# Peptides against a protein of PDB entry 3T6J: the designs that were tried, part 243

Target 1, 375 residues: chain A of PDB entry 3T6J
Amino acid sequence: PIVESYIGFIESYRDPFGSRGEFEGFVAVVNKAMSAKFERLVASAEQLLKELPWPPTFEKDKFLTPDFTSLDVLTFAGSGIPAGINIPNYDDLRQTEGFKNVSLGNVLAVAYATQREKLTFLEEDDKDLYILWKGPSFDVQVGLHELLGHGSGKLFVQDEKGAFNFDQETVINPETGEQIQSWYRSGETWDSKFSTIASSYEECRAESVGLYLCLHPQVLEIFGFEGADAEDVIYVNWLNMVRAGLLALEFYTPEAFNWRQAHMQARFVILRVLLEAGEGLVTITPTTGSDGRPDARVRLDRSKIRSVGKPALERFLRRLQVLKSTGDVAGGRALYEGYATVTDAPPECFLTLRDTVLLRKESRKLIVQPNTRLE
Target 2, 372 residues: chain A of PDB entry 3T6J as posed
Amino acid sequence: PIVESYIGFIESYRDPFGSRGEFEGFVAVVNKAMSAKFERLVASAEQLLKELPWPPTFEKDKFLTPDFTSLDVLTFAGSGIPAGINIPNYDDLRQTEGFKNVSLGNVLAVAYREKLTFLEEDDKDLYILWKGPSFDVQVGLHALLGHGSGKLFVQDEKGAFNFDQETVINPETGEQIQSWYRSGETWDSKFSTIASSYEECRAESVGLYLCLHPQVLEIFGFEGADAEDVIYVNWLNMVRAGLLALEFYTPEAFNWRQAHMQARFVILRVLLEAGEGLVTITPTTGSDGRPDARVRLDRSKIRSVGKPALERFLRRLQVLKSTGDVAGGRALYEGYATVTDAPPECFLTLRDTVLLRKESRKLIVQPNTRLE

## One batch from the design tools (peptide; made by RFdiffusion4, then SolubleMPNN)

Design b2_p23_6_s3 (from b2_p23_6, 12 letters changed)
Fold by OpenDDE base, seed 3:
Structure b2_p23_6_s3 (fold): chain B 375 residues (1-375), chain A 23 residues (1-23)
Amino acid sequence: as target 1 above (375 residues)
Amino acid sequence: PPVELSSTAPAGATEEPLPVVFE
């Protein structure tokens, strides 16, 4: 329909255990022109799913073609306005009944606007490129995140009758080389098992899918980018992610050893993964601002995205999926919380960097909802 | 689940509102 809406207990980000949904609702209008790119992405989704770094046995048995539309939000009731949405949030339903994706186009458009003088933590040489390609790179990232991130992967399940949705004798865990030793039992869900890390973990998986697949030429072609433009979009997308990982420190509470925002925690984890890859891929350098106060610079070596970044992200993303599929909470928690830990250990000194991030943060932005008019 | 992408600010670095297109 041209006018879309939803209402109900949908997102669980406000629940520290990731289970109880917040009552949310919106009304939006379809932007047909902006939906065209996402429709092309949907048309290629089945093939692109095969590019993900896990065996087909860990992917959905059958591809269910989803809807994907760009929406201009008229009204939104909730604790936060997202850039994109994938629903339903239940993995079992996504696997068996399908899902719907939306990009909130006018929310993204507002987020695209950035004043150069307010752009923190980037090298001067990157600022103009970042400003130019931030919007387009966001479109790519959101599309991949929703459709191929949240829309990918299989949960291994034993139903109430004792039947498995996978062949126990032939399916091999690519990380261990052994048969599958854990799965979701009847009544168990992603959120119920992974609890406090479920939301952030899933966002991290989806964001990682975006970064990983944006390297694929077909993806950039779908969005209308070729040659140098495509490479710039890739670079800015990755640059934005590592920058976001630094900005994420604002949402960490050292006194409670917890995160207050699932997406930002996810982005910090990705930053840690890419830093661990080493070889000069990502560098964070404390500096002194023009005001004489602490500052920092994030640098991403473009030439090392494919050679260093992609393999690191591939391994990490595969591990995320395998642990999710098998319901391995212990392994998943160990992996994710390991990367989500914030200390002041050198060389990064993240707690010190957090002080810098807090010092440089802007005031909270207010989003004002639009009106329609008849012309 | 929703996606929030950060810019200069965590999730809402805005400069000026852009026009909304309805088609």
Scores: peptide ipSAE 0.016, ipTM 0.538, DockQ to the pose 0.058; fails the geometry check
Fold by OpenDDE base, seed 1:
Parts: sequence; C-alpha cells; structure tokens
Structure b2_p23_6_s3 (fold): chain B 375 residues (1-375), chain A 23 residues (1-23)
Amino acid sequence: as target 1 above (375 residues)
Amino acid sequence: PPVELSSTAPAGATEEPLPVVFE
C-alpha cells in the first residue's frame, strides 16, 4: 500500500482572522481505484478551468498539474476530519509552485450512511435518490471543489518592485467594464486582506465551482455517469447543497451575529443565492412533523437547475472571483456578508427556520480510528 | 483548505470502522 501523511499548522478555520493554523495530522492509505478517477479529472483540469465563468485574464497564467489522490484515513489528529483537502493554503504558492489535492474517501463513506426515516428536510420523493446518489455526488463535488475550486483563479499582484502580474492597460474587469483598479500589494495575502471572511468566502467559491462545473458533461463522464444517472447525480449534488444551506443555520449564533463553521456559512450563502434566483428553483417550506412540532422541507426543481440555477450561480461565482482577484475587500465583504446575513425577514424567515433546524438536529456523528489487522 | 461534511448524523448511527484493503 501507498501511505500518505501530513502534519503541522495547516488549517486556519479556528482563527477568527484566518491566519493562524491549527496543528493537525493524518496517516492514510491511497485508494488506487478512486484515485484513478481523480487523476482523470486532473487530466482534464486545464480544459475545465476554461469553463469557469471568468475571463482567462482572471485565471492562472500557467496551469500547474497537481496531484490528486483518494485516501482512506487510518488516523487523523485535529479538531475535525475533512472530506477533502487542498494544500498549501497560500495562494502565492498555489500560483507558483502548485498544489496537492486529496479526498478522504472513507470519511465520505461514513457520511453516506443515512437512515431514510431520519433524513430531515427532504421531500419523500427525493429521499431515495438522495440516499442513492449522495455518495457519488459527493465524490464529484469534492473533486471539483478541491481541484478546480481551490485550484483556480488568479490574484492580481503588484510586487515589491512595482511590477504587475497583469497588463493594466488591457485587462478589463468583467463586472465593471473598467480597467483593474485594485490588487494585492507586496506582503498582502488572501487571508490577511480578507481576514474574517477569507476562509468562508473561499469555501463558498470552491463549493460554487463544484456546483457549476458538475453540470459539465465531461465531468460526469470522468466519474462514470451518463444519461439519467448523470442527471440524478447533478440533482442530488445541488439538492445536497441547498439542504446543507438550511442545516448551516445550526452554526450561526444570532446573539453574536457570527458563524462558527466556515463551510456551513458558505453553504448558506449559496442557498441564499439560489433562493434569490427565484422562479421556483428552490423552495423552503415550513411544515409540521409527525410529532406535531415544526419541521421544514427543501424542494429543488431539477428542471430549473440549468435555466435558473446555473445563470445565478455563474453571476455570483464570477463576482466572487473578480473581487478576490482584485483584492476588493470592501466589495467582497459587502457581497459575501450580504448573503451570509441571517435575519427573520420574510419570506424565508431564517431565524425561525433556525429554530426548526435546531429542533430537528441529529446527534453528532463520532468518527473512530480504525484498527488494521491481518486476515 | 478542506471540505468538511455536516457534523450531524442520525442518532444512534454507530458505524463499524470501514474496511481498508491494503494493496
């Protein structure tokens, strides 16, 4: 078996300013079969990057082929076990040196164990599809999220010598139609500049990339899906995201007006974007459970994913990238925090829905380190 | 950065360790 590991101060999600890493480490074994799928994705990455909704001038100048492996975790030391990882967490290094992606396959598999009768917030007609395709759709989402999400986009930089990594005269901001007016200065990083929103914002961008690109036929082919199966994978991936956006409310603290989990905040933002798109794409309906207490249902109209969802996500994702590239913290914060705001305003009444989410909260799943044995 | 799954799971969903096949 091929063994992989990492250790150190890596993830900064627990730092309110997104700067200081938490000490963590893992030991894992390569899953060769699943890794092969991700290698196919890597082989198509350069082409797929061109499908992202921003001009080539906002994409990396040179594609650096990363490694991508599926790992079965033997041990993980840290506050949380991720489903996927993209490292290093430094955009400058990602742009100049490259990056590595991993999917923690057995962590994903643990999440696939779902009891139908306990599955919350889904319509009955969606539950079977959700259970069937959650795993496969997650594989797709994680792959896209890590490789083409975190692995995409260019930061406009002026170095210490005053030189720009972009042509100031020719590069146009697609949102404004104007020349680039802001950039990162020497010593400025994504985390240092965007600070409190940096982690969640980046996760939101990466998740959005996943949703956006999972619509691409080549992506589905890479993962071995075609026809009705491919459409079901797409549907369940999007459905899972909007459901996650509702579940995310658990991680919001109204009293402090803050989020306690970056990924869940990101998923809530995406939910808000898709709700804003309207046209019946996403509907959250408060209901009454069999116990007579508040419940809710999330409905996603699969027929409107491409016609309504994709354009909405395209516009949003482009804005995320443009604001990130240009280091426009004010614009980025306004955009992101706007969607991340949780109020009780109708029609959604998210604070009320939060009460429902908390009421229907399931027990936290504990992951236990496996033992190896010879048989 | 990582992708993190939901922290919630159905109550009582104790899972046996997933088998890892060494190659």
Scores: peptide ipSAE 0.015, ipTM 0.525, DockQ to the pose 0.050
Fold by OpenDDE base, seed 5:
Structure b2_p23_6_s3 (fold): chain B 375 residues (1-375), chain A 23 residues (1-23)
Amino acid sequence: as target 1 above (375 residues)
Amino acid sequence: PPVELSSTAPAGATEEPLPVVFE
């Protein structure tokens, strides 16, 4: 087997300012079969990047073909084990030297397991479909999230010599119709500028890319899905995201008005975007469980994903990227924190829903390192 | 920015992981 490892100060989720990395490390074995699927995605990445909802001027000037490997983790030292990784965590390096993507396959495998009778917040008619396609849809989402999410978008920069990496006279901000008014100066980074929202904002952008591009037939074909199966994978992927947005409320602390998990905050933001789209796309209905206690159901109208969901997500995703590219912290914070706000205002009553989420919370899965055996 | 994906499941039953095959 091929062994991969990494070690160092990598992820900054524990830093309130999103800059200081936590020391972590892992040893993993390459899963060749799963890696082959991601290699096919890499082969189409340059084309798929053109499908993202921003002008080419807001995309990286040159496509740098990354490595994408599926890994089975043997040992992991850190505060949390991710499902996917894109490194290095420096946008300047990703733009100039490239990046590497990894999917932690056996971590995903743990997440795939679901007991039908204990699956929360879904309609009964969706449970079997969800269980069947959760795993495959996760593979699609993780691949898109890492490769085309974190791997996409240009930062407008003025270097130490005063040179710009974009044409100030010709590049137009698609949101304002004006020339570019802000950029990253020498020494400024994504994390240093966006600080407290940087991690969650970037995760939200990456998750949104996944949802948006999973609608593309070529993506589904790469992963081996066609016809009705492809449509089911799309549906379950979107359904999983809106469900995750509800589950995310566990990680909000009302007393402190803060989020404790960047990915969950991101998923809640996406839920809010899709709820705002209206037209019956997403519905969260408080119910009574079989135990007589509060429950809830999340409904996603499959027929409205493309007609209602996609346009809403497109507009939101474009705005995220434009604000990121231009280093517009004020605009970015206003947008993101607006969607990340949790109140008890009707009709959603999110604080009340949070109580329901907490009530339905079960024990968190414990991940234990595996043993290898010679056959 | 940090770029990882977490599959945290705050609700639901504790379940056994799927078998992992190393090649």
Scores: peptide ipSAE 0.014, ipTM 0.522, DockQ to the pose 0.064
Fold by OpenDDE base, seed 2:
Structure b2_p23_6_s3 (fold): chain B 375 residues (1-375), chain A 23 residues (1-23)
Amino acid sequence: as target 1 above (375 residues)
Amino acid sequence: PPVELSSTAPAGATEEPLPVVFE
């Protein structure tokens, strides 16, 4: 077996300012079969980056071929076990030196073990599809999220000598139609500028990339899905995301007007974007459960994913990237916090829905370190 | 950065450890 490990101060999610890394480490074994799919994704990465909804001027100047592997974790030490990893976490290094992507396969496998009778907030006719395709769709989402999400986009920089990494005269902001008016100065980073929203904002961008690009036939083909299976994987991936956006309310603290989990905040933002798109794409309906207590149902119209969902996500994702590239903290904060705001305003009444989410929440699953056996 | 799985607030049910077969 091929053994991989990493250790150090890596992830900064527990830092309110997104700067200080938490001590983390793991030992894992390479899953060769699943890694092969990610290798194919890597081989197509340069082409797929061109499908992202921003001008090439907002994408990395040079594609640096990354490494992407699926790992079965033997031991993990940290505050939380991720499903996927993209490192290093410094955007400048990602642009100049490259990056490595990892999918923690056996962590995902545990997450896939969903009991149908305990699956909340889905229509009955969606549950079987959801259970069947949750795993495969997660593989797609994680791959896209790490490789083409975190691995995409350019930061506009002026170095210490005053030189720009973009042509100030010719590069146009696609949102404003004007020349670029803001950038990162020497010493400024994504985390230092966007601070409290940096982690969640970036996760939102990466998740949005996953949803957006999973619609591309080439992506699904890489993962071995065609025809009806491919459409089901797309549907379940989007369905999972909108469901996650509802579940995310558990991690909002109304009294403090803050979020306790960056990824969950990101997923809620995406839900809000897709709800705003309207036209029956996403519907959240309060219901009464079989126990007579409040419940809810999330419905996603699969026929409107491409016609309604994709354009909405395209516009939103482009705005996220443009604001990130230009270092426009004010604009980025206004956009992101706007969608991240949780109120009880109709028709959604999210604070009321939060009560339902809390009522229906499952007991926390404890991930136990796997057993190893010699064959 | 990682993709984190959905979680719940307090401790509760446990998942059985997944056996890892060395290849």
Scores: peptide ipSAE 0.015, ipTM 0.521, DockQ to the pose 0.055

Design b2_p23_6_s4 (from b2_p23_6, 12 letters changed)
Fold by OpenDDE base, seed 1:
Structure b2_p23_6_s4 (fold): chain B 375 residues (1-375), chain A 23 residues (1-23)
Amino acid sequence: as target 1 above (375 residues)
Amino acid sequence: VPVEESSTSTAGNTTEPLPVVYA
């Protein structure tokens, strides 16, 4: 078997300022079959990057072909095991040196072991489809999230010599129609500039890329889905995201007005974007469970994913990227924190829904290190 | 990317340990 590992101060999610990495490490074995799918995705990455909803001037000048592997984790030391990883976590290095992507395949498999009777917040007619396609759809999402999410976009930079990595006269901000008015200065990084929102904002961008690009036929083909299966994978991926946005409320602390998990905050933001799109795309309905206690149902209208969801996500994702590229912290914070705000305002009443989410919270699963054996 | 349902995957400010899956 091919063994992969990493070790060091990698993820900054535990730093309130997104700057200091937590010490972690893993040892894993390459899953060759799944890695082959990700290699096909890598082979299409340069073309798929052009499908993202920003001008080429906001994309990297040169595509650097990354590595992408699916890994079965043997051991992981850290506060949490991710489903996917894109490293390094430095945008400057990602732009100049490249990056590596991994999917922790057996971590994903663990998440899929959900009993139907314990599956919360879904309509009964969606549960079987969700159970069937959660795994495959999440493979697609992780691949897109890491490779084309974290691996996409350009930061506008003025170096220490005063030179720009973009043409100030010709590059137009697609949101304003004006020339670029802000950029990163020498020594400024994504994390240093966006600080408290940097990690979650970037995760939100990456998740949004996943949802947006999973609609592309070539992506589905790469993962081996066609026809009705492809449509079901799309539907379940989007359904999973909106459900995750509701589940995310567990990780919000009302008393402190803060989020305890960057990805879940990101997923809540996406839920808010898709709810704002309206037109019956997403509906969250408070209900009463069989136990007589509060419950809820999330419904996603499949027929409106492309007509309503995609345009809403397109606009949002473009704004995320433009604000990121230009280093517009004020605009970025206003946008992101606006969607990340949890109130009890109608019609959603998210603080009330949070109580329901907490009430319906499943028992925490513990991941145990697997043993290898010869058979 | 953490697993959707895993509060323990890339636990930002969570102090909770990683989830265990029993076979």
Scores: peptide ipSAE 0.019, ipTM 0.623, DockQ to the pose 0.126; fails the geometry check
Fold by OpenDDE base, seed 2:
Structure b2_p23_6_s4 (fold): chain B 375 residues (1-375), chain A 23 residues (1-23)
Amino acid sequence: as target 1 above (375 residues)
Amino acid sequence: VPVEESSTSTAGNTTEPLPVVYA
């Protein structure tokens, strides 16, 4: 087997300022079959980057071909085990030196092991599709999230010599129609500027890229999905995201007005964006469970994903990227915190829904790390 | 580590935060 490992201060999710890495390490074995799918995705990455909803001036000037592998983890040391990784976490290095992507395949496999009778918040007619396609759809989502999410976008920089990495006279902000008015100065980074929202904001951007690009036929073809299967994978991927946005409420602390998990906050933000789109795209309905206690149902109208969902996500994702590229912390914070705010305002009543989410909380899955044996 | 603490500290892209238990 091909063995991969990494170790060091890597992920900054536990740092309130998003800057200090937590000590992490793993040993894993390469899954060749799944890695081949990600290699095909890498081969198409330069083309797929052009499908993102921002001008080429807001994308990386030069595509640097990354590595992407699927790994089965033997041992993992850290506060949490991810499903996917994009390293390094420094946007400047990603732009100039490149990056590596990893999918932790056996972590995903554990996450996929959902019992139908325990699956919360879905309509009964969606449960079988969800169970069938959760795994495959999440492979797509992770691949897009890491490679084309974290791996995309340009930061506008003025270097120590006063030189810009963009043409100040010709580059136009697509949101304002004006010239670029803000950028990163020498020594400023994504994490240093956006601080407390940096991690969650970036995860939200990456997740949004996944949802947006999974609609592209070429992406689904790369993963081996065509026809009805491709449409089901799209549907389940979007359904999983809106469900995750509801589940995310578990990780909100009302008393402190804060989020405890960056990805879950990101998923809640996406849910809010898709709810705001309206037109019956997403509906969350409070219900009563068979046990007589509060429950809820999330409904996603499949027929409105492209007509309603995609345009809403496009606008939102473009705004995320433009604000990131220009280093507009005030605008970025206003946008992101606006969608991340949890209130009990109707019609959603998210604080009340949070009580339902907590009530319906499933027993947490445990990943027991395997032992290898020589046969 | 309490399950709740592991949930709040979970890093990386995951569908659901999963605690790691060593056997």
Scores: peptide ipSAE 0.019, ipTM 0.614, DockQ to the pose 0.178; fails the geometry check
Fold by OpenDDE base, seed 5:
Structure b2_p23_6_s4 (fold): chain B 375 residues (1-375), chain A 23 residues (1-23)
Amino acid sequence: as target 1 above (375 residues)
Amino acid sequence: VPVEESSTSTAGNTTEPLPVVYA
């Protein structure tokens, strides 16, 4: 077997300022069969990057072909086990030297095991479809998230010598119609500038890329889905995201007005964007469970994903990227914190929904180190 | 990316492992 190891100060989720990495490490075995699927995605990455909703001037000047490997984790030392990783976590290095993507395949497999009777917040008619396609749709989402999410977008930089990595005279901000007015100066990084929102904002951008690009037929084809199956994978991926946005409320602390988990905050933001799109795309309905206690149902209108959802997400995703590229912290914070705000305002009543989410919360699963066997 | 219905045990504002959200 091919063995990979990973060790160092990597993830900054425990740092309130998003800069200091937590020390973590793992040993894993390469899953060759699953890696081959991601290699096909890598082969199409340069083309798919052109489908992202920002001008080429806001994309990396040169595509640096990354490695993408599926790994089965044997041991993990850290506070949390991810499903996917894009490293290094320094955007400057990603732009100049490239990056590596990994999918922790056996971690994903653990997440796919859901009992139908315990599946919360879905309509009964969606449960079987969700169970069937959750795994495959999540593989698509993780692949897009890591490779084309974290792997996309340009930061506008002025180096120590005063040189710009963009043409100040010709590059236009698509949101304002004006020339670029802000950029990263020497020594400034994504994390240093965006600080408390940097991690969650970047996760939100990456998740949004996944949802947006999963609509592209070529993506589904790469993963082996065609026809009705492809449409079901798309539907379940979007349904999963809006459900995750509701589940995310568990990780909000009302008393402190803060989020405790960056990815869940990101998913809540996406839910808010899709709710704002209106037109019956997403509906969250408070209900009464079979136990007589509060419950809720999330509905996604499949027929409105492309007509309503995609345009809303496109506008939002473009705005995220433009603000990131230009280092516009004020604009970025205003946008992101606006969607990340949790209130009890109607019609959604998110604080009330949070109580329902907490009520329906299942017991925490423990991930245990696997054993290897000779066959 | 953490497991979809699970939190990572790391949190920006907590030192305690986050609970896993199950479907």
Scores: peptide ipSAE 0.020, ipTM 0.592, DockQ to the pose 0.081; fails the geometry check
Fold by OpenDDE base, seed 4:
Structure b2_p23_6_s4 (fold): chain B 375 residues (1-375), chain A 23 residues (1-23)
Amino acid sequence: as target 1 above (375 residues)
Amino acid sequence: VPVEESSTSTAGNTTEPLPVVYA
């Protein structure tokens, strides 16, 4: 078997300032069959990067073909087990030296196990479809999230010698129509500038890339989905995201006005973006469960994903990238914190919904380290 | 990307990491 491992100070999610890595490590075995799907995605990556909603000037100057491997993890040491990884976590290194993507395939497989009777917040008509396609849709999402989410975009930098990695005279900010007015100076990084929002903001960007690009037929084809199956995978991927945005409220602490999980905060932000799009794309309806206690239902109108959802996400995702590229912390914070704010304002009444989410909270899964042998 | 729902990952500034059981 091909064995892969890494160990070190890698992920900064547990640092309130997003700068210090937590010590972690894993040992895994390459899943060749699943890796082949991701290799096809890598082969299309350069073209798919062009589908992202920002000018080429905001993308990496040179496409660096990354590795993408599906791994079956044998052991993982850390505060949480990821579904996917993109490393290194330094954007400057990603754009100049390249990166590697990993999908933790057997971790994903564990997540796919859902009992219908325990599946919360979905319409009954969606439950069977959701159960059927959650796994496959999540494979798509993780692949896109890592490769084209974390693996995309450019930071505008002025180096130690005062040279810019972009043409100040010709590069235009697509949001303002003006020349670039801000950038990263020598010694400034994504994490150092965006600090407390850096991790969640980046996850939000990556998740948004996944949703946005999963609409592309080529992506679904790479994963082996065509026709009605492809449409169902798209629907379930988007449905999963909006549901996750509701579930995210579990990880919000009202008393501290803080989020405890970067990805869940990101998913809540995406939910807010899609709710803001209106037109009946997403609806959250408080209900009463069979037990007579509060419940809720999330509805996604699949017919409006492309017409309403995609344009809304496109605009949002472009703004995320532009603000990231230019190091516009003030603008980025204003945008992100605006969507990340949890209030009890109507119509959603998110603080009230949080009580419902907590009431309907599922038990945490325990992950058991597997054994492997050669036969 | 952490696994979503009641999932295997509580990555972030959480004080309650998910337990990993070794067998």
Scores: peptide ipSAE 0.019, ipTM 0.631, DockQ to the pose 0.133; fails the geometry check

